Peptides against a protein of PDB entry 3QIS. Designs and how they scored, part 183

Target 1, 334 residues: chain A of PDB entry 3QIS
Amino acid sequence: PSLELSRREFVFENVKFRQLQKEKFQISNNGQVPCHFSFIPKLNDSQYCKPWLRAEPFEGYLEPNETVDISLDVYVSKDSVTILNSGEDKIEDILVLHLDRGKDYFLTISGNYLPSCFGTSLEALCRMKRPIREVPVTKLIDLEEDSFLEKEKSLLQMVPLDEGASERPLQVPKEIWLLVDHLFKYACHQEDLFQTPGMQEELQQIIDCLDTSIPETIPGSNHSVAEALLIFLEALPEPVICYELYQRCLDSAYDPRICRQVISQLPRCHRNVFRYLMAFLRELLKFSEYNSVNANMIATLFTSLLLRPPPNLMARQTPSDRQRAIQFLLGFLL

## One batch from the design tools (peptide; made by RFdiffusion4, then SolubleMPNN)

Design b2_p19_7_s1 (from b2_p19_7, 9 letters changed)
Fold by OpenDDE base, seed 4:
Structure b2_p19_7_s1 (fold): chain B 334 residues (1-334), chain A 19 residues (1-19)
Amino acid sequence: as target 1 above (334 residues)
Amino acid sequence: SASEFLKEFREKLREEIYG
């Protein structure tokens, strides 16, 4: 069997978080026999492609002289955004199109990724006084490494932050401040806030706005700004409540004093973000007659974002663990 | 209060972001 491919090189320029890009090519069976094609993993890979890439179809049969269109879809989700922001991964891959009892055909994927404040650590963002697109990519790696070391020192109660570091980090990321300040000003009376989805186009505009500027006002509806806050919290590589404290939060869920002690052990930026969010949500709950928002809804929604199980426990989360996690947050909302 | 904390935090961060 033999295939002809219309194209073997694909370039995805200016790939962004949550923005789908598509490239298409054709494969043709120029042989006299039916053939089965499939994308196969390389040696030592578990998948035929990186998590941000997909082929559709990824396998199929071709009769003699049949042609099939294959779509290569590039989509950066929350699962790939952090490693792309740091430059640990890149928009580069090689696909192996295997023909049963035939040859392997190699496809080259290349391109560039544009960093986002979404999927960047709270610690790194507190060090970024300018929009992330103004920060050289080489500095993003250094900021994440430095931020990790600061987090570890804080958790270990080791050496006080050297007050001599010339640039004081922000108390919270400017992006979180902008989102929450907008919602506080304009959305406290918004009916069905956090219940009504935003518009996808507005969400993209908000992400691009936060990545490229420090706006006076965030574009889009209150629903889109509210959803952008949820997306931001979901995309954090380390949740607002660090994974190391997850079990202690569950164990303390029914003791408000212990809950506050656990939160006091968070790294400074995480603790500030948590307190800021809880203060905002408590303010929002005062307007429940106008916005239809209640403490149980908010606790349920924000628990999955703020108090995520560690990756090793994610598959083992019991209904009891979820209830304890919700109860933990309720103790800060009531 | 939560409102006082929000007010103070908004004012401080506004200065840190736009100052």
Scores: peptide ipSAE 0.446, ipTM 0.939, DockQ to the pose 0.892
Fold by OpenDDE base, seed 1:
Structure b2_p19_7_s1 (fold): chain B 334 residues (1-334), chain A 19 residues (1-19)
Amino acid sequence: as target 1 above (334 residues)
Amino acid sequence: SASEFLKEFREKLREEIYG
């Protein structure tokens, strides 16, 4: 069996978080026998491609002289955004198109990723006074490393922040401030806030706006700005409530005093973001007659974002654990 | 109050972001 490929090199320029890009090519059976094709893992890989890449179809049959279009889809989700922001991964891959009882055909995937404030740590964003697209990639790496070290120092209650040399971090990320400040100003009376989805085009505009500027006003509907806040919180590499405190939050869920003590142990930026969000959500709940928002809905929605189980426990989360997590958050909303 | 905290926090961060 043999195949002809219309293209073997693919370049995905300016790949962004949540922006789908597609490149297509054709494969043709130029042989005299039916053939089965499939994308196969490289040696030592578990998958035929990186998590941000997909081939469609990834397998199939071709009759003699049959041609099929294959789509290469690049999509950076929350699962890939952090490693791409840090430069740990890149928009580069090699696909192996295998022909049963035939040859392997190699496809080269390349491109560039544009960093996003989505999927960047709260600590790094607090040190980032300018939009992420203005920050050199080398400096993003330094900011993540420095942020990790400062988080560890904060948890250990060790050295006071040496006031002297480095620019004072923001109390919360500017992106969180911008999103919440917009919602506070314009969305408190918005009917079905956090219940109606935003527009995908507006979400992309909001992401691009936050990545490239410090706007006076966020573009898009209140629903899109609200959903952008949810996406931001979901995409955080570490949730607003650090993984180290997850179990203690569950254990304290019915004791409001202990819940507040647990939150007080968060790193400064995480604690500030949590307090800011809770203050906003409590304000939003005062307008429940207008926005149809209630504490149970908000607690249920935000618990999955703010109080995520550690990766090792995700598959083991019980309905009881989820209810305790919701109850923990309710103690800050009521 | 939560509203006072929200107001103060918004004002202070506005100065930190745009100042």
Scores: peptide ipSAE 0.450, ipTM 0.939, DockQ to the pose 0.928
Fold by OpenDDE base, seed 2:
Structure b2_p19_7_s1 (fold): chain B 334 residues (1-334), chain A 19 residues (1-19)
Amino acid sequence: as target 1 above (334 residues)
Amino acid sequence: SASEFLKEFREKLREEIYG
């Protein structure tokens, strides 16, 4: 069997978080026998492509002189955003299109990724006084490394953060402040806030706005701004309540005094973000007659974002663990 | 109150972000 490919090189320029890009090519059976094609893993790979790439179809059958279109889809989700922001991964891959009893055909994928404040650590963002797109990639790597070291020092209660010649970090990320301040000003009376989805185009505009500017006003509907806050919290590499405190939050869920003590042990930026979000959500709950928001809905929604199980426990989360996690958050909303 | 905390926090961060 043999194939003819219309294209073998693909370039995905300016790849962004949550923005789908598609490139298409044709494969034609120029042989005299039917053929089965599939994308196969390279030697030592478990998957035929990186997590941000997909082929559609990834396999199929072609009669002699038949032609099929294949779509190469690039989509950066929360699962790939952090490693792309740090430059640990890149928009580069090689696909192997295999013919059963035939040849391998190699496809080259290349491109560039544009960093996002989504999927960046709270510690790094507290050090970023400018939009992330204004920060050199080399400095982003340094900020993540320094942020890790600060988190570890804060958890160990050892050396006071040398209030030395380094610029004082923000109390919370400017992106969190902007989102929450907008919602506080404009969304307290919004019916079905956090229950109605935002518009995908508006979400992309909000992400681009936060990545490139410090706006006076966030673009889009209140629903899109609310969903952007949820997406931001979901995309955090470390949740607002650090993984190290997860079990202690569950164990304290029915003791409001212990819950407050657990939160007091968070790194400064995480603790400030948590307090800021809880203060906002408590304010939002005063307008429940207008926005249809209640404490149980908010606790259920935000618990999965703020109090995530550690990756090693994620598959083992019981309904009881979820209920304890919700109860923990309810103690800050009521 | 939560409202007072929000007010103070908004004012401080506004100066830190736009200053």
Scores: peptide ipSAE 0.452, ipTM 0.940, DockQ to the pose 0.887
Fold by OpenDDE base, seed 3:
Structure b2_p19_7_s1 (fold): chain B 334 residues (1-334), chain A 19 residues (1-19)
Amino acid sequence: as target 1 above (334 residues)
Amino acid sequence: SASEFLKEFREKLREEIYG
């Protein structure tokens, strides 16, 4: 069996977080026998492609002289955004299109990724006084490494060495400040806030706006700005409540005094973000008559974002653990 | 209060971001 491929090289320019790109090509059975094709893993890989890539269809059957269109879809989710922002991963892959009892055909995937404030650590963002797209990629790597070291020093209650001319970090990321300040100004009376989905086009505009500028006003509806805040919190590599404190939050969930002590042990930026979000959400709850927002809804929604189980415990989360996590957050909203 | 904290953070960060 043999295949003809219309294209073997694919370039995905300016790949962005949550923006789907598609490239299509045709495969044709130019042989005289039916053939089965499939994308297969390389020798040491578990998957036929990287997590941000897919082929559709990824397998199929072709009669003699039959043709099929294959779509290569590039989509950067929350699961790939952090490693692409750091440059640990890149928009590069090789796909192996296998023909049963035939040849292997290699497809080259290449491109460039545009960094996002979504999926970047709170520590790194506190050091970024300018939009992330203005920051050189080399400096992003340094900021992430320094941010890890600062987090560890803060957890150990080590006084940051006042090492030299580094500008003082922001108290919270400007992106969180912008989102929350917008919602505070314009969305406190918004009916069904955090219950109505935003528009996908507006969400992309908000992400692009936060990545490229420091706006006076965020574009889009209040629903889109609210959803952008949820997406931002979900995409954080380290949740607002650090994984190291997760179990202590559950253990303290019914003791408001211990809950406050646990939060006091967060790194400075994480603690500031937590307090800022809780202050905003408590203000939003005063307008429950207008916005239909209640403490149980907010606690249920934000618990999954702010108090995530560590990756090693995700598969073991019990309904009791989830209820304790919600109760922990309720103690800051009431 | 939560409202006072929110006000202070909004004011301080506005100066840190736009100043």
Scores: peptide ipSAE 0.444, ipTM 0.939, DockQ to the pose 0.918

Design b2_p19_7_s2 (from b2_p19_7, 9 letters changed)
Fold by OpenDDE base, seed 2:
Structure b2_p19_7_s2 (fold): chain B 334 residues (1-334), chain A 19 residues (1-19)
Amino acid sequence: as target 1 above (334 residues)
Amino acid sequence: SASEFLKKFMEELRKEIYE
């Protein structure tokens, strides 16, 4: 069996978080026998492609002289955004199109990724006074390394960060401030806030706006701005409540005094973000007659975002653990 | 009020972002 490929080199320019890109090519059976094709893992790989790439179809049969279109889809989710932001991974891959009892055909994938404030750590964002797209990639790497070291020092209760010549970090990321300030000003009376989905086009505009500028106003509907806040919190490499405190939050869920003590042990940026979000959400709940928002709904929604189980415990989260996590958050909303 | 505290905090953050 043999195949002819219309193209073997693919370039994905300006790849962004949550923006789907597609490139297409044709494969033709130029042999005299039916053939089965599939994308296969390379030696030592578990998958035929990186998590941000997909082929459709990834396998199939071709009769002699048959042609099929294959789509290569590039999509950066929350699972790939952090490693692409840091430059640990890149928009580069090699696909192996295998022909059963035939040849392997190699496809080259290349391109560039545009960094996002989505999927960047709270610590790094507190050090970024400018939009992330204005930050040199080298400085972005340094900011993530410095952020890790400061978080570690904060958790170890080591010596107060020398108020040395480094620019004072923001109390909270400017991106969170922008989202919450908008919602506080314009969305407190919005019916079905956090219940109605945003528009995908508006979400992309909001992401691009936060990555490239410090706007006076965020574009899009209140629903899109609200969903952008949820997406931001979901995309954080570490949740607002650090993984190290997860179990202690569950254990304290019915003691409001202990809950406050647990939150006081968060790194400064995480603690500030948590307190800011809780203050905003308590204000939003005062307008429940207008926005249809209640404490149980908000606690349920935000618990999954703010108080995520550590990756090693995700598969073991019980309904009881979820209820304790919700109860923990309710103690800050009531 | 809690609203006044939130407004004050947001205004302090505004200054930190634009200074």
Scores: peptide ipSAE 0.501, ipTM 0.940, DockQ to the pose 0.718
Fold by OpenDDE base, seed 1:
Structure b2_p19_7_s2 (fold): chain B 334 residues (1-334), chain A 19 residues (1-19)
Amino acid sequence: as target 1 above (334 residues)
Amino acid sequence: SASEFLKKFMEELRKEIYE
């Protein structure tokens, strides 16, 4: 069997978080026998492609002289955004199109990723006074490394932050401030806030706006701005409540005093973000007659975002653990 | 009030972001 491929090199320029890009090519059976094709893993890989890439179809049959279109879809989700922001991964891959009882065909995927404030650490964002797209990629790496070290020092209650001439970090990321400031000003009376989904186009505009500017106003509907806040929190490499404190939050869930003590042990930026969000959400709950928002709904929604289990425990989360996590958050909303 | 605290905190943050 043999195939003819219309293209073997694909370039995905300016790949962004949550923005789907598609490139298509054709494969044709130029042989005289039916053939089966499939994308196969390389020798050391478990998957035929990186998590941000997909082929559709990834397998199929072709009769003699049959042609099929294959779509190569690039989509950076929350699962890939952090490693792409740091430059640990890149928009580069090699796909192996295998022909049963035939040869392998290699496809080259290349491109560039545009960093996002989504999927960037709270610590790095607190050091980032300008939009992420204004920050050189080399400096983003340094900011993440520095942020990791400062987080560890903060958790260990080690030496006070050296009063060295480095610019004072923001108390919270500007991106969170912008989203919450908008919601506080314009969305407290919004019916079904956090219950109605935003528009995908508006979400993309909000992401692009936060990545490229410090706007006076966030574009889009209140629903889109609200969902953008949820997406931001979900995309954090480390949740607002650090993984290290997860179990202690569950253990303290029914003791409001211990809950506050646990939160006090968060790194400064995480603690500030948590307190800021809780203050905002408590304000939002005062308008429940207008926005149909209640404490149980908010606690249920935000618990999965703010207090997520460490990756190694995620598959083992019990209904009891989830209820304790919700109860922990409720103690800050009521 | 909690609202006043929030407003004050947001205003302090505004200054930190724009100054």
Scores: peptide ipSAE 0.497, ipTM 0.939, DockQ to the pose 0.748
Fold by OpenDDE base, seed 3:
Structure b2_p19_7_s2 (fold): chain B 334 residues (1-334), chain A 19 residues (1-19)
Amino acid sequence: as target 1 above (334 residues)
Amino acid sequence: SASEFLKKFMEELRKEIYE
């Protein structure tokens, strides 16, 4: 069996968070026998491609002189955004197109990723006074490393080391401030807030706006701005309530005093973001007659975002754990 | 009030972002 490929090199320029890119190529059976093709893992890989890449179709049959189009789809989800923002991963891969009883054909994937404030840590964002696209990639790496060290020191109640000439970090990320300030000003009376989905085009504009500027106003509908806040919180590498405190939140869910003590133990930026969001959400609840927002809906929605189970416990989360997590947040909304 | 605290906090943050 033999294949002819129309293209073997693919370049994905300016890859962004949640923006699908597609490149197509053709494979043709130039042999005299039917053939089966498949994308196969490399020798040490479990998957035929990186998580942000897929081939469609990834396998199939070709009769003699048959041609099929294959789509290579690049999509950076919440699961890949953090490692791409840090430069730990890159828009580079090699695909192996295997022909049964035939040859292997190698496809080269390359490109560049544009960093996003989505999927960046709260600690790093508090140190970024400028839009993330203005920050050199080398400095992003340093900011993530420093942010990890500061988180650990804060959790250990270690005194911050002396005032070296580092700019004072923001109390909360400017991106969260911008989203919440917009919603507070314009969305308190918005019917079905957090219930109506945003528009995908507007969401992309909001993400691009937050990555590239400090706007006076966020573009798009109130629904799109509200969904952008949810996406931001979902994409955080460490949830607003740190994984280390997850179990203590569940254990304290019915004791409002202990709940407040647990929150007081959060790193400064996480604690500030949590208090800011809870204050905002309590304000929205005052306008429930207009925005149709209620405490149970908000608690249910934000629990999955703010109080995520640690990765090692995700598969073991019980319905009781979910209810305790919701009850924990309700104690800050009521 | 909680609303006054929120407004004050947002105004403090505004200064930190734009100064």
Scores: peptide ipSAE 0.506, ipTM 0.941, DockQ to the pose 0.761
Fold by OpenDDE base, seed 4:
Structure b2_p19_7_s2 (fold): chain B 334 residues (1-334), chain A 19 residues (1-19)
Amino acid sequence: as target 1 above (334 residues)
Amino acid sequence: SASEFLKKFMEELRKEIYE
């Protein structure tokens, strides 16, 4: 069997978080026999492509003289955003289009990624006084490394190293402040806040706004700004409650005193963000007659974002663990 | 109050972001 490919090189320029890009090509069976095609893993890979890439269809049959369109879709989700922001991964891949009993065809994927404050650590963002798109990529790597070291020191209760001449970190990321300040000013009376989805176009505008500027006002509806906050929290590489404290939060869920002690052991930036969010959410709950927000809804929603199981435990989370996690957050909302 | 704490904290952060 043999194939003719209309294109073998693909360039995805200016790839952004949550923005789908598509490139299409055709494959034609120029042989005399039916053929089965599939994208196959390279040697030592488990998948035929990187997590931010997919082919559609990824397999199929072609009769003689049949042609099929294949879409190459690039989409950076929460699962790929962090490694792309750091430059650990890049918009580069090689796809192997295999023919059963035939030849392999290689496709080259290239492009560039534009960094986002979404999927960046709280520690790194606290060190960024300017929008992330103004920060050189080389400096983003250094900021993530320094942020990891600061997190570890805080968790170990190590003596702060001498405050060298490094600029004082922000108490919380400016992006969190901007989102929460907007919601506090304009959304306390918004009916169905955190229950009504935002508009996808507005969400993209909010993300681009936070990545490129420090605005006086965030664009979009209150629902879009509220959803952008949820997306931001979901995309954090380390959740607001660090993975190291997850089990202790569950174990303390029915003791409000121990819960507060566990939170006090968070890294400074994580602890500040947690306290800030809890203070904001308690303020929203005062306006429940207007915004239809209640403590159980908020606790359920934010538990999945703030108190995530460690990756190694995700598949093992019981209904009891989920209920304990919700109860832990309820103790800060009531 | 919790509201006063929140407002004060927001104002402190505003200064840190815009100064």
Scores: peptide ipSAE 0.496, ipTM 0.939, DockQ to the pose 0.842

